# Peptides against a protein of PDB entry 4XPM: the designs that were tried, part 2

Target 1, 160 residues: chain A of PDB entry 4XPM
Amino acid sequence: VMLHSKNVKGFLENTLKPYDLHSVDFKTSSLQSSMIITATNGGILSYATSNNDVPKNSINEINSVNNLKMMSLLIKDKWSEDENDTEEQHSNSCYPVEIDSFKTKIYTYEMEDLHTCVAQIPNSDLLLLFIAEGSFPYGLLVIKIERAMRELTDLFGYKL
Target 2, 67 residues: chain B of PDB entry 4XPM
Amino acid sequence: DIKGTIAFDTHGNVIESTGVGSQRIEDIGDLSKVTLDAEGFAQVQGDSLLVHLYKRNDITLAVYTSA

## One batch from the design tools (peptide; made by RFdiffusion4, then SolubleMPNN)

Design b1_p8_5_s2 (from b1_p8_5 with F6Y N7V)
Fold by OpenDDE base, seed 4:
Structure b1_p8_5_s2 (fold): chain B 160 residues (1-160), chain C 67 residues (1-67), chain A 8 residues (1-8)
Amino acid sequence: as target 1 above (160 residues)
Amino acid sequence: as target 2 above (67 residues)
Amino acid sequence: LGPLTYVP
């Protein structure tokens, strides 16, 4: 599996789409960012962002990428800590899930005014990370990432 | 008439909210403690609002109406 | 939300 492929990028771009509940008057914003990062170092293997209007190679783009790198590292560190903390695993910020007999956990983290959630791709060295505005409900964010994870079965068990 | 709604998961986290429900997210703590009947239904009154609770597939929907 | 009262 090539993680730097256009296919992975396209997948992440699709996850950015807002969730529209047609049955009620409720619609989310688009995700700010969607990333696949390494569980070991928090390195970004692939990412998508909703704000693509920034010119390439501009200072603003560099700053935005650097910001993503920082956030990914921080979230990875927090995730790593929580994976070794029984108390955190039993908090309301941790969602144990099972996908096709593979177990993983979804964590929600507040990053300043942003809502984030992260999950280890089952049995892999990879994390899927969503970053959204604070208006994006955590419960819905969790559902979103779980469903997205189900589409990444090819990455299950992927080791670096 | 429905004044608002809150949908929340088993962790008490919001899935969606509308109307007055968006201003009453703090109610989830109390609503989550309400004992539901065998069909996953309950009604509770708070202040001037009546809350209809429906739980299905691990999601609880609270519908706010006038009391 | 004030004290919850059950409504049958």
Scores: peptide ipSAE 0.046, ipTM 0.793, DockQ to the pose 0.009
Fold by OpenDDE base, seed 5:
Structure b1_p8_5_s2 (fold): chain B 160 residues (1-160), chain C 67 residues (1-67), chain A 8 residues (1-8)
Amino acid sequence: as target 1 above (160 residues)
Amino acid sequence: as target 2 above (67 residues)
Amino acid sequence: LGPLTYVP
């Protein structure tokens, strides 16, 4: 399966949408960012942001991307540490899941006032990363990223 | 009358909250310890509020009402 | 939440 950058970008843009619970009067904000990053170095392969009002090639856009790069690296580092820490893997911030017989883990991290969620795409060198406001419940972030992961089967086993 | 709600997962992490539930996220620790019946239901009296619990598919919903 | 009392 060939990866098309435009298709991946479109997918990530779609994940930015709020989570709407129809049974109750509750709706989340949009995600701030959605990214696919490398598990090795935390490099951004693709990303989407809800703040699209920044002119292209502007200094503000560059600063925004730089911020995402920093966040991705920090989260990758935390993820790497947790993958080597049995205690962290059994904490309430770690969700082991199985998708089509492939096992992966979902981690939730508080970054400043933001809520983040990251998961390794099964058997791949890639991480899916969601960044949301603090008002976005972790439980919903986990559900959201799990469901999103189920739609990324083409990336399962992807190696850099 | 419903005064608020909290929905949380098996890890105790919030899924949604409304009304007084938004101010009582700390209750999850206690609510998660409540023994549910075979149908996944329970009711707990706390302070001046009655809490109705329902668990389905690993998600627990707590509904706060007046006693 | 404080002390809890089960209500059947």
Scores: peptide ipSAE 0.039, ipTM 0.732, DockQ to the pose 0.009
Fold by OpenDDE base, seed 3:
Structure b1_p8_5_s2 (fold): chain B 160 residues (1-160), chain C 67 residues (1-67), chain A 8 residues (1-8)
Amino acid sequence: as target 1 above (160 residues)
Amino acid sequence: as target 2 above (67 residues)
Amino acid sequence: LGPLTYVP
């Protein structure tokens, strides 16, 4: 399976959009970041951030990317540990889901004051990672990432 | 009239909150234990507020109104 | 929330 970097980047950018519930007066903030990372090393394959006003090659951009690298590695480590811990898989922070007969798990993690959500793309060596502000409800974040994964069927089974 | 709302999933995690519900997320623990009727509805009295519970699929909506 | 009373 070939990863089309531009297409993936555009997809991740689209996931940043707020969730607007029209049935009630409720609208989320935009995601802070959306990423596809490797399950093996937590390396970033693609990412999108809501703060696009940062000039390229600026020190602020470098710091932002470095922060994402750190976050991705930390979350990957937590994910790896939880995947080998049956108790963590039965906690309220783990959501087993099935997409087109493929099983995966969605995990929610509190990272400082941020709400994060991560899931292994089914049968792949890739993780989809959402980072949002603390005002973004976990339940809605989980729904968002599940629906996003349903649009990434081309990455199902992707191996490094 | 509605004073606020909380929507939460089967794990007790917040999906949405408005009004007084945004300040009462801790109520989810108790609300999740309330026995719903066959139609997925219940009402509980707490403090000076009446809470209307509606469960559809895996989402529970709590609506806070005056008692 | 205090004590809960079920209202049918």
Scores: peptide ipSAE 0.043, ipTM 0.733, DockQ to the pose 0.009
Fold by OpenDDE base, seed 1:
Structure b1_p8_5_s2 (fold): chain B 160 residues (1-160), chain C 67 residues (1-67), chain A 8 residues (1-8)
Amino acid sequence: as target 1 above (160 residues)
Amino acid sequence: as target 2 above (67 residues)
Amino acid sequence: LGPLTYVP
């Protein structure tokens, strides 16, 4: 299945939106970044960022993209390690989930002052990665990424 | 009068917090051990606050009130 | 959290 880059980009952009919990006076910030990366190399297939104030092709934009590349690689590496570590899979930083009979895991990682979570898109070579500020609760971040993955069924089973 | 709230998951991770709850994240450890009734409800008195616990769909909401 | 008292 060919991935339509524009459609994927639009989806990721939508995931950036904050959660506004109407039952209580609680609203999150927007995600800093939302990415689909390869599980093999941590390469970015698609991404969205909330910082739209940076001019395209500027040095700052390039640095931002480079930072995303670095983070994606680091998270992929940590994810890979955890996938081979039974203890890590039973920690509070790991959420086994099942979506439409497909099993996957959501991991939360602290990256400097940022809250991140990553999950393998079921039966695929792809990871979905959310990066948020430290004020974004991990529990809610997990819920967010799980719900997002439920909308990515077209990518289930995608192999590189 | 609600003074704050904490919502947390089965892993003890925060989903949301407001008011005094934002400063009492450490309470989750104790709150998670409270026995709930058949309706998923409990009340716990502590630190001059009454905590109302509601658990539904693996999410626990703690509401802090003065009484 | 201080000492907890369950309120039935």
Scores: peptide ipSAE 0.052, ipTM 0.809, DockQ to the pose 0.009

## One batch from the design tools (peptide; made by RFdiffusion4, then SolubleMPNN)

Design b1_p11_3_s2
Fold by OpenDDE base, seed 3:
Structure b1_p11_3_s2 (fold): chain B 160 residues (1-160), chain C 67 residues (1-67), chain A 11 residues (1-11)
Amino acid sequence: as target 1 above (160 residues)
Amino acid sequence: as target 2 above (67 residues)
Amino acid sequence: LKELHDKILNA
């Protein structure tokens, strides 16, 4: 059973929350964006952004959405290239993971001054994509996206 | 007294850092090469700091204290 | 150290 659109949106919004370790003086910023995109064309199926102060239907909102579209396309292209490159799959920017016997890979990419990570939802035509500020540690970003994917089992095997 | 911490994964990527650890991310390269005991612990004497290492579940925690 | 490590992993 596929997740309802509203549930997916709410899920992505929840992933935006910062990591706060109370035992020590450590807290991350919120994710800038969290997205589910198609692996085929990089099209956005669902997204969440931490910048909610932009008026809806404004030119600024349109520009921000267009920027996300561009980012998703670029990352999809890089991901596609890496999936066909053995060397890239063995770099420190690639994390093979297994979730309930399903295998996938998490890739980290530097996009200008932003830290991003992307992973194919197991056996699906979908990618989960996180975009964060450069201050967000890559290692923690990887942990975050892995944990998020474990909650998206309903999307495993989804084909367009 | 803890002066700072660094947590990093098997790829050498940072998970978190605090205190003096935030300014010593470059130490990860050397710390990742330290031989750990059977419990996943080690200590490395640095300049004016002692580094306590603990690795578990593919995550290494480095804690910086006074020497 | 173990306790601190666990706090990081479980946060």
Scores: peptide ipSAE 0.280, ipTM 0.876, DockQ to the pose 0.882; fails the geometry check
Fold by OpenDDE base, seed 4:
Structure b1_p11_3_s2 (fold): chain B 160 residues (1-160), chain C 67 residues (1-67), chain A 11 residues (1-11)
Amino acid sequence: as target 1 above (160 residues)
Amino acid sequence: as target 2 above (67 residues)
Amino acid sequence: LKELHDKILNA
């Protein structure tokens, strides 16, 4: 079943949910943003945010969207550089993973005071990108994005 | 009685932390070097705390208790 | 320990 744009949006919105371990006293904040972007130019194909509601077409909305665009471009650039750097691929910020025999990498990047995580959807021209507060542990963020990516098999091999 | 916990991955990154563990993230460096037994367990004596380690599926859990 | 570990993995 091919994912429709609305379905992808809803999927990304669900990824915003905080991690809550009820059995222990541990709970995270919600993700700030969750996006699917192009690996080529960092263009946003779909996104979800947990930001406060702002009036449509307001200056605040424009700024928030522009901020996401800027971050997506920066992350894409860093990702592209790392994909062409053997040393970076062997750093502790790179997690090689395999999903149903498809190989990909998860990268963690600190952007100002934010914790970000990005991964190429296997064999595709698409990247999945999570943006969280600095209090969100990187190890957990990696687990979260890996599990999310396992639900995007319809996008595996997707070419623009 | 558990005083805190730290869970971390093979890259030394935190997965979760509670209690005193949240204040001892720097311990991960040393804890990651501890030799585990065949069952994935180990114990490390710290300051006034005893650290219980268990690793499975590439995730290490450290539990801090009184010594 | 195992129980706590499992809770983390299954969360």
Scores: peptide ipSAE 0.317, ipTM 0.928, DockQ to the pose 0.850
Fold by OpenDDE base, seed 2:
Structure b1_p11_3_s2 (fold): chain B 160 residues (1-160), chain C 67 residues (1-67), chain A 11 residues (1-11)
Amino acid sequence: as target 1 above (160 residues)
Amino acid sequence: as target 2 above (67 residues)
Amino acid sequence: LKELHDKILNA
C-alpha cells in the first residue's frame, strides 16, 4: 500500500499510542508528538500531536506548531552534526540498526525535560522524530521508533 | 515475591522499570557488567535484595526479590 | 523471567 499524505498522518497518529509491554505494572504515556521531517532543512512534512485540546486557529495552536517547528529544526541540526561526528555515532545515544538490509541510525536527544529520538528513514532525505515526556524511557523509545520505521518501507530511498 | 524490575538495553538505557526497580536505575551500570551463564542468567546479591538477571536478544531483564 | 522477558520482546 502506497503511503500518501493522509496515510502518513494516520500512521503518525497511531505512533502516539502508549507502548504496551503487556504488563500490569508498567504503562507509558502517549507520545507528545510524532513527525516526519526533512533531513536537509528540518521542515515538517507530516506530524501528529497528542494534545488536541487546543482550539483551532488560536494563538496557542500557532505557538504549538511553531514549537514543533523549532524542535524539529533543533533536532535536525543536532542530527546533522552527529552524522559528521564519529564519536557521537559511537555514544550510547546512537543506535545503529538495519532494516531489510538498509542501515540507519537512531539518535536519542534530551530536549529540555523531553525525551526525543530521531532516525533517518533508510536511504532517504527524511527523518522520523518522536517526542515524549521525560518519563518515557529512552530504551523503549528506541524500540518504538525502530518498529515504527519498519512500517515505512515505502519511504525508503525517498529523495527530495 | 517480585519487588520490582528493570529492563535495559545494551546501551544502558531503560526500557521499563517497576516497583523498587524504578528507584534503582543506577544499578544498571553494575548489572551490565555481570557475567551471565550460557543461558543468559545470573544472580546478584545486593543489600537486602536479590537481583535475577536474564538477557536475551540484547535486552536484559533484572528482577528484584527479597534476599 | 523468560515469560516476563517475552512480554517485552513481543510487545
Scores: peptide ipSAE 0.297, ipTM 0.919, DockQ to the pose 0.750
Fold by OpenDDE base, seed 1:
Structure b1_p11_3_s2 (fold): chain B 160 residues (1-160), chain C 67 residues (1-67), chain A 11 residues (1-11)
Amino acid sequence: as target 1 above (160 residues)
Amino acid sequence: as target 2 above (67 residues)
Amino acid sequence: LKELHDKILNA
C-alpha cells in the first residue's frame, strides 16, 4: 500500500500532540515540528508544525520554513557522520532498536535550546525527525519516535 | 504520601518527572546503580526522603516519599 | 509502583 502525501502530512500532524499522563501531574508540550526528510540530502519531503498561527505566505511563515530546512540539513549531517562513526553509535545518544525484525537507530541531538530526535526509517532513504522544546524529556522523545516509526511500515525499504 | 516521581531509561534519560522528582534529576546517576531484587524493586534512603524503585522493561520508576 | 509504572508504559 502506497502512503499518499496527505496521509503522511496527517500522520506527522498527529505526532505533534503532547504526552499527557492523566494519572499524575505530568504533561508535555506539543512537538514543535515533525518531519520526514531524505537521508541523502536532508531535504524535507513532509512536515508539520505546532505553531500554525502565522498567516500563510507571510514572511514569518517563510522564515519558519527556512529554519526547518536549516535544522533538517544540520541534523542530517550529524546523523550521517554518526552513522559512519562506531564510537558515536555506542554513545548514550544512540538507541539501537528493532522494529518487526528491521534494525535502525534513534539519535538524540540537542540543537541550541531544542531537543531533537531522529531515526532512519528501516532500510529506507528516509529519516523521521522530531523537534521539541527543551522541556521535553529525551527518554520520552525516544519512546515517542519509536512508536511513531512503527506506524510507518509502508515506508520501510523506501528508496529514492 | 508521594512527594514526586522520576521515570528514566537505561541511558539515564528522563521519561517523566513530577513533584520533587523534577528537581532531583541528578539522582538518576546513583539510582541507576542500585541493586534491585528479583522482582525489580528496591528502596533507598536519601536525606529526608525515601525513594522507592521499580524497574521493568528497561524503564525505572522512582517514587519519592517521606522517610 | 507496578500500577503507576504500567500507566506510564501504556500512555
Scores: peptide ipSAE 0.350, ipTM 0.934, DockQ to the pose 0.885; fails the geometry check

Design b1_p11_3_s4
Fold by OpenDDE base, seed 5:
Order: structure tokens, then C-alpha cells, then sequence
Structure b1_p11_3_s4 (fold): chain B 160 residues (1-160), chain C 67 residues (1-67), chain A 11 residues (1-11)
């Protein structure tokens, strides 16, 4: 099944949902943002945000998108630097994973007061990026992004 | 193999952290609520990491390993 | 514990 742009948007919106662990009476906040960006330039291909009450084409929407563009570029740069640094690939913030025999890495980054994690969609020119509040545990964030990537097999090997 | 560790006391204060555990200090809130067996042991599994919990002498050690 | 395990994996 081909993954269309509108389907990707809906998928990303679903990733925004929080963890709600009733067995331990613990619930996270929703993700602030979920994005698919290019690994080359950090360009946003698709995104979802938890606050969708902003009117379309409004100045507030434009500012929000601009902020996402900045975050995407910054995280892409960090990711690119780490991918070219063997020491960083073995740091505490790098999680090697294997999905359906495809290898990739999950990185966690503290961005000001936000918790972020990013991973290259296996063998692709795309990155999946989650942005959450500082209260969102990195452990759960890593699990979330790994699970999300398992549902994006249609994008494995995607080249720009 | 071990990917990291977190040790914390009954108040949730971090005593030590190593490896990936240093990036998962926030997990203590959930880990402290996990029911342990008679030997003070429990396992909580994610997709790729398994957390081994050991509690002894009011200190809980969480060991992160591959699933 | 099993419940927590399932909640994490099914979220």
C-alpha cells in the first residue's frame, strides 16, 4: 500500500497521543510535535502538532511552522554531527535498533526545556522526529519512536 | 548485555546512573511503582530494552538490557 | 507487572 501525504499526516497525528499507564497511575503529556524531515537539509515533509486551534494561514500558524523549521534544522545538524562521530554513536544518548533486519539509531537530545528524539527511517533520506515537554521520560520517548518506525515500512529505503 | 543502570532510594533520589540510564532518570517515577516479587525482583519490557529491577536495603537498581 | 508490560507495548 502506497503511503500518501495525507496518510502520513494522519499517522503523525496519532503519534502525538500520550502514554497512559493505569497500572502505575502514570500519564505523560501529548507530544508537542511529530515530524518527518529530510536528513539532508532538515526540510519538513510532514508534521503534526498537539495545538491545532490556530486558524489556517494566520500569522500564528506561520510563526508556529517557522519554529518547527528551526527545530528541524537544529536537530538535523546535531544528528548529522553524531552520525559522523563514532564516539557519539556509542554515547548514552544513542540507541541502536534493528527493525525487520534494517538497522538504525535513535538519538535523544535536550533542546532547551524540551525532550526530543530523532531516528533515521531505515536506509532512507528521512528522519522521524518527536518533540515533547521536559516531563516526558526519555525512556518512553525512545520506545514510542521505535514503535512508530515499525509502522513506516513503506518509507524504508526512500531516497529523495 | 547491559546498556545502562539507575540506582535510586525510597524517595526516588538518584544514587547513581550509568549508560542509557543517565538519560532515563525520569523513568524512576514509573519504576518505583512496579510491583516486585518476593525476592525484590521485577522485569519491565519495552520493544528493544528490558529493565531489570532489584531492590535491596531500600535501594532499587534498574538495569537496562537488550530485550 | 504484566499489566504494565502490556500497557507499554500496546501504547
Amino acid sequence: as target 1 above (160 residues)
Amino acid sequence: as target 2 above (67 residues)
Amino acid sequence: LAKLHDEILNS
Scores: peptide ipSAE 0.372, ipTM 0.633, DockQ to the pose 0.357
Fold by OpenDDE base, seed 4:
Structure b1_p11_3_s4 (fold): chain B 160 residues (1-160), chain C 67 residues (1-67), chain A 11 residues (1-11)
Amino acid sequence: as target 1 above (160 residues)
Amino acid sequence: as target 2 above (67 residues)
Amino acid sequence: LAKLHDEILNS
C-alpha cells in the first residue's frame, strides 16, 4: 500500500503512544513529537505532536512549529557529523540495525532535557525522529523507532 | 516476592525499572558482565536480594527477589 | 520471567 502524506501523518501520530507495560507497574509518557525530516537539510516533511491543544494558526502554534524546525535541523546536523565519524558509530549512542536486509543506524541524543532518537530510513534521504521527555528511557525509544521503521518500507530507497 | 525489576539493552540503556530496581540502575554495569547460560539465564546473589537475569533479543531483564 | 520481555517486544 502506497504511503500518502496523510497516511504518513497518521502513522506518526500513532507513534506518539506511550509504552504501557501491564506486567509491571511502568508506563511512559507520550512522545512529544514524531517527525520525518530530510537528511540533506533537516527539512520537515511530516510531523505529529502530542500537544494538540494549541489553537490553529495562532502565534503559539507558529512558535511550536519553529521549535520543531530548529530541533530537526540541530539533530540532522548531529546525525550528519556522527555518520562521518567512525568512533561515534561505535559508541553506546549508536544502534546498528538491519531491516529486511537493509542496514541503518539509530542514534540517541540528549537535547536539553529531552530524549531524542533518530534513524535514517534505509537507503533513503529521509530521517525518522522521535522526541520525548527525559523520563522516557532511551532503550524503549530505540525499540520504538526500530519497530516504526519496519512499517515504513514504502519509503525505503526514497531519494529527494 | 519480586522486589523490583530492571530491563536494559546491550548499550546499558534502561528500558524500564520498577520497585527496588529503580534505585539500583547503577547495577547495570555489573549485571551486563555476568556470564549467562545457554538459555540466557543467570542468578546473582547480592546483598539481601537475589537477581535473576534473563536475556533475549538484546534485552536483559533483571528481577530482584528476596530469595 | 519472559513475560515482561515479550510484552516489550510485542508492544
Scores: peptide ipSAE 0.454, ipTM 0.798, DockQ to the pose 0.699; fails the geometry check
Fold by OpenDDE base, seed 1:
Structure b1_p11_3_s4 (fold): chain B 160 residues (1-160), chain C 67 residues (1-67), chain A 11 residues (1-11)
Amino acid sequence: as target 1 above (160 residues)
Amino acid sequence: as target 2 above (67 residues)
Amino acid sequence: LAKLHDEILNS
């Protein structure tokens, strides 16, 4: 089954929702952005943002998209370097995971004051990327992105 | 009776913290070394607080109580 | 304790 662009967009929008723990007085903010990008060039295939208070086709929207493109490229570069570095793969910023017998790694990166998390969709040329505020715990980001990837099995093995 | 909580993963990274737990992140190093029972539970007495530990699925919860 | 853990994992 192939995922249509519309379905992917909706999926990413759903990942923006915050954690709301009722057992304790703890709630995160929404994710700032959620994206699927290419592992090779960092190109954005689909994205969602929580800040929708910008008119369409406005200069501010264009700047926002450009910012996402920049972030995507920077994180892709970091990811690519780490994938070729054994030490980085064993750091506390790297989480090896297995989904349906497919192995992948989740990386956390601090980008300025933002908390980011990226993972290669298993055996694919695609990366899933979450960007959150600095108040969003890395541990929860890791859990969130792992669970999200489990819902993207249709993209496993996707090659450009 | 609960004064705070800390949740952390196998890397020692904080998942969430509340109450006094937010000021006791440094405890993770010691808490991660505590031997848990077969069900993943333990209790540790520290200063004026009792720490209740629960680990499941690589996530450890530390609950700080007065007793 | 288990309830809080479940909230995190099942959220």
Scores: peptide ipSAE 0.414, ipTM 0.737, DockQ to the pose 0.648
Fold by OpenDDE base, seed 2:
Structure b1_p11_3_s4 (fold): chain B 160 residues (1-160), chain C 67 residues (1-67), chain A 11 residues (1-11)
Amino acid sequence: as target 1 above (160 residues)
Amino acid sequence: as target 2 above (67 residues)
Amino acid sequence: LAKLHDEILNS
């Protein structure tokens, strides 16, 4: 089934859900944001945010979107630099992953007090980006984004 | 096959971290709640990495390996 | 552990 833009939005919204581990007394917060951005320019193609208590067309909403744009661009820049740096590709914050024979890398970045992770959708010009609170473990964040990536096969090889 | 490690005490304080473990310090909160066997061992499987837990005395060592 | 494993992989 073709993944359309509306479906992508819903997909990203679903990724916001926290880990709720009942086998242990542990639950994460929801992701703050989940985004698909362009690897070329860091432009946002689709996004979801857990904070929907902002009135539409308000200054606060505009600021929120602008913040996402800023974060997207910053992380894209970091990612681009790392992709051109062999040492960074082998750092502690880079996780090589193979999905259905397609190879990609997951990067984790500390952004102020936030935990972020980003991964290139295999062979595509797109990045999947998760932004979470500092309380969200990187380990679980990496697992989350890998699993999410496995559900985006329709975007594999997508070129702008 | 080791990708990283985290060692922490009974208070959850990091004693050392290496490799990918350095980016997973916050996993201690989850790992500390895992029930260990009589030998102080447990394994937690993720999609990418397998975590091997070893507790001896007051120190728990988490070893991250390929899944 | 099996339960935790399942929770993580099925979350």
Scores: peptide ipSAE 0.368, ipTM 0.639, DockQ to the pose 0.323

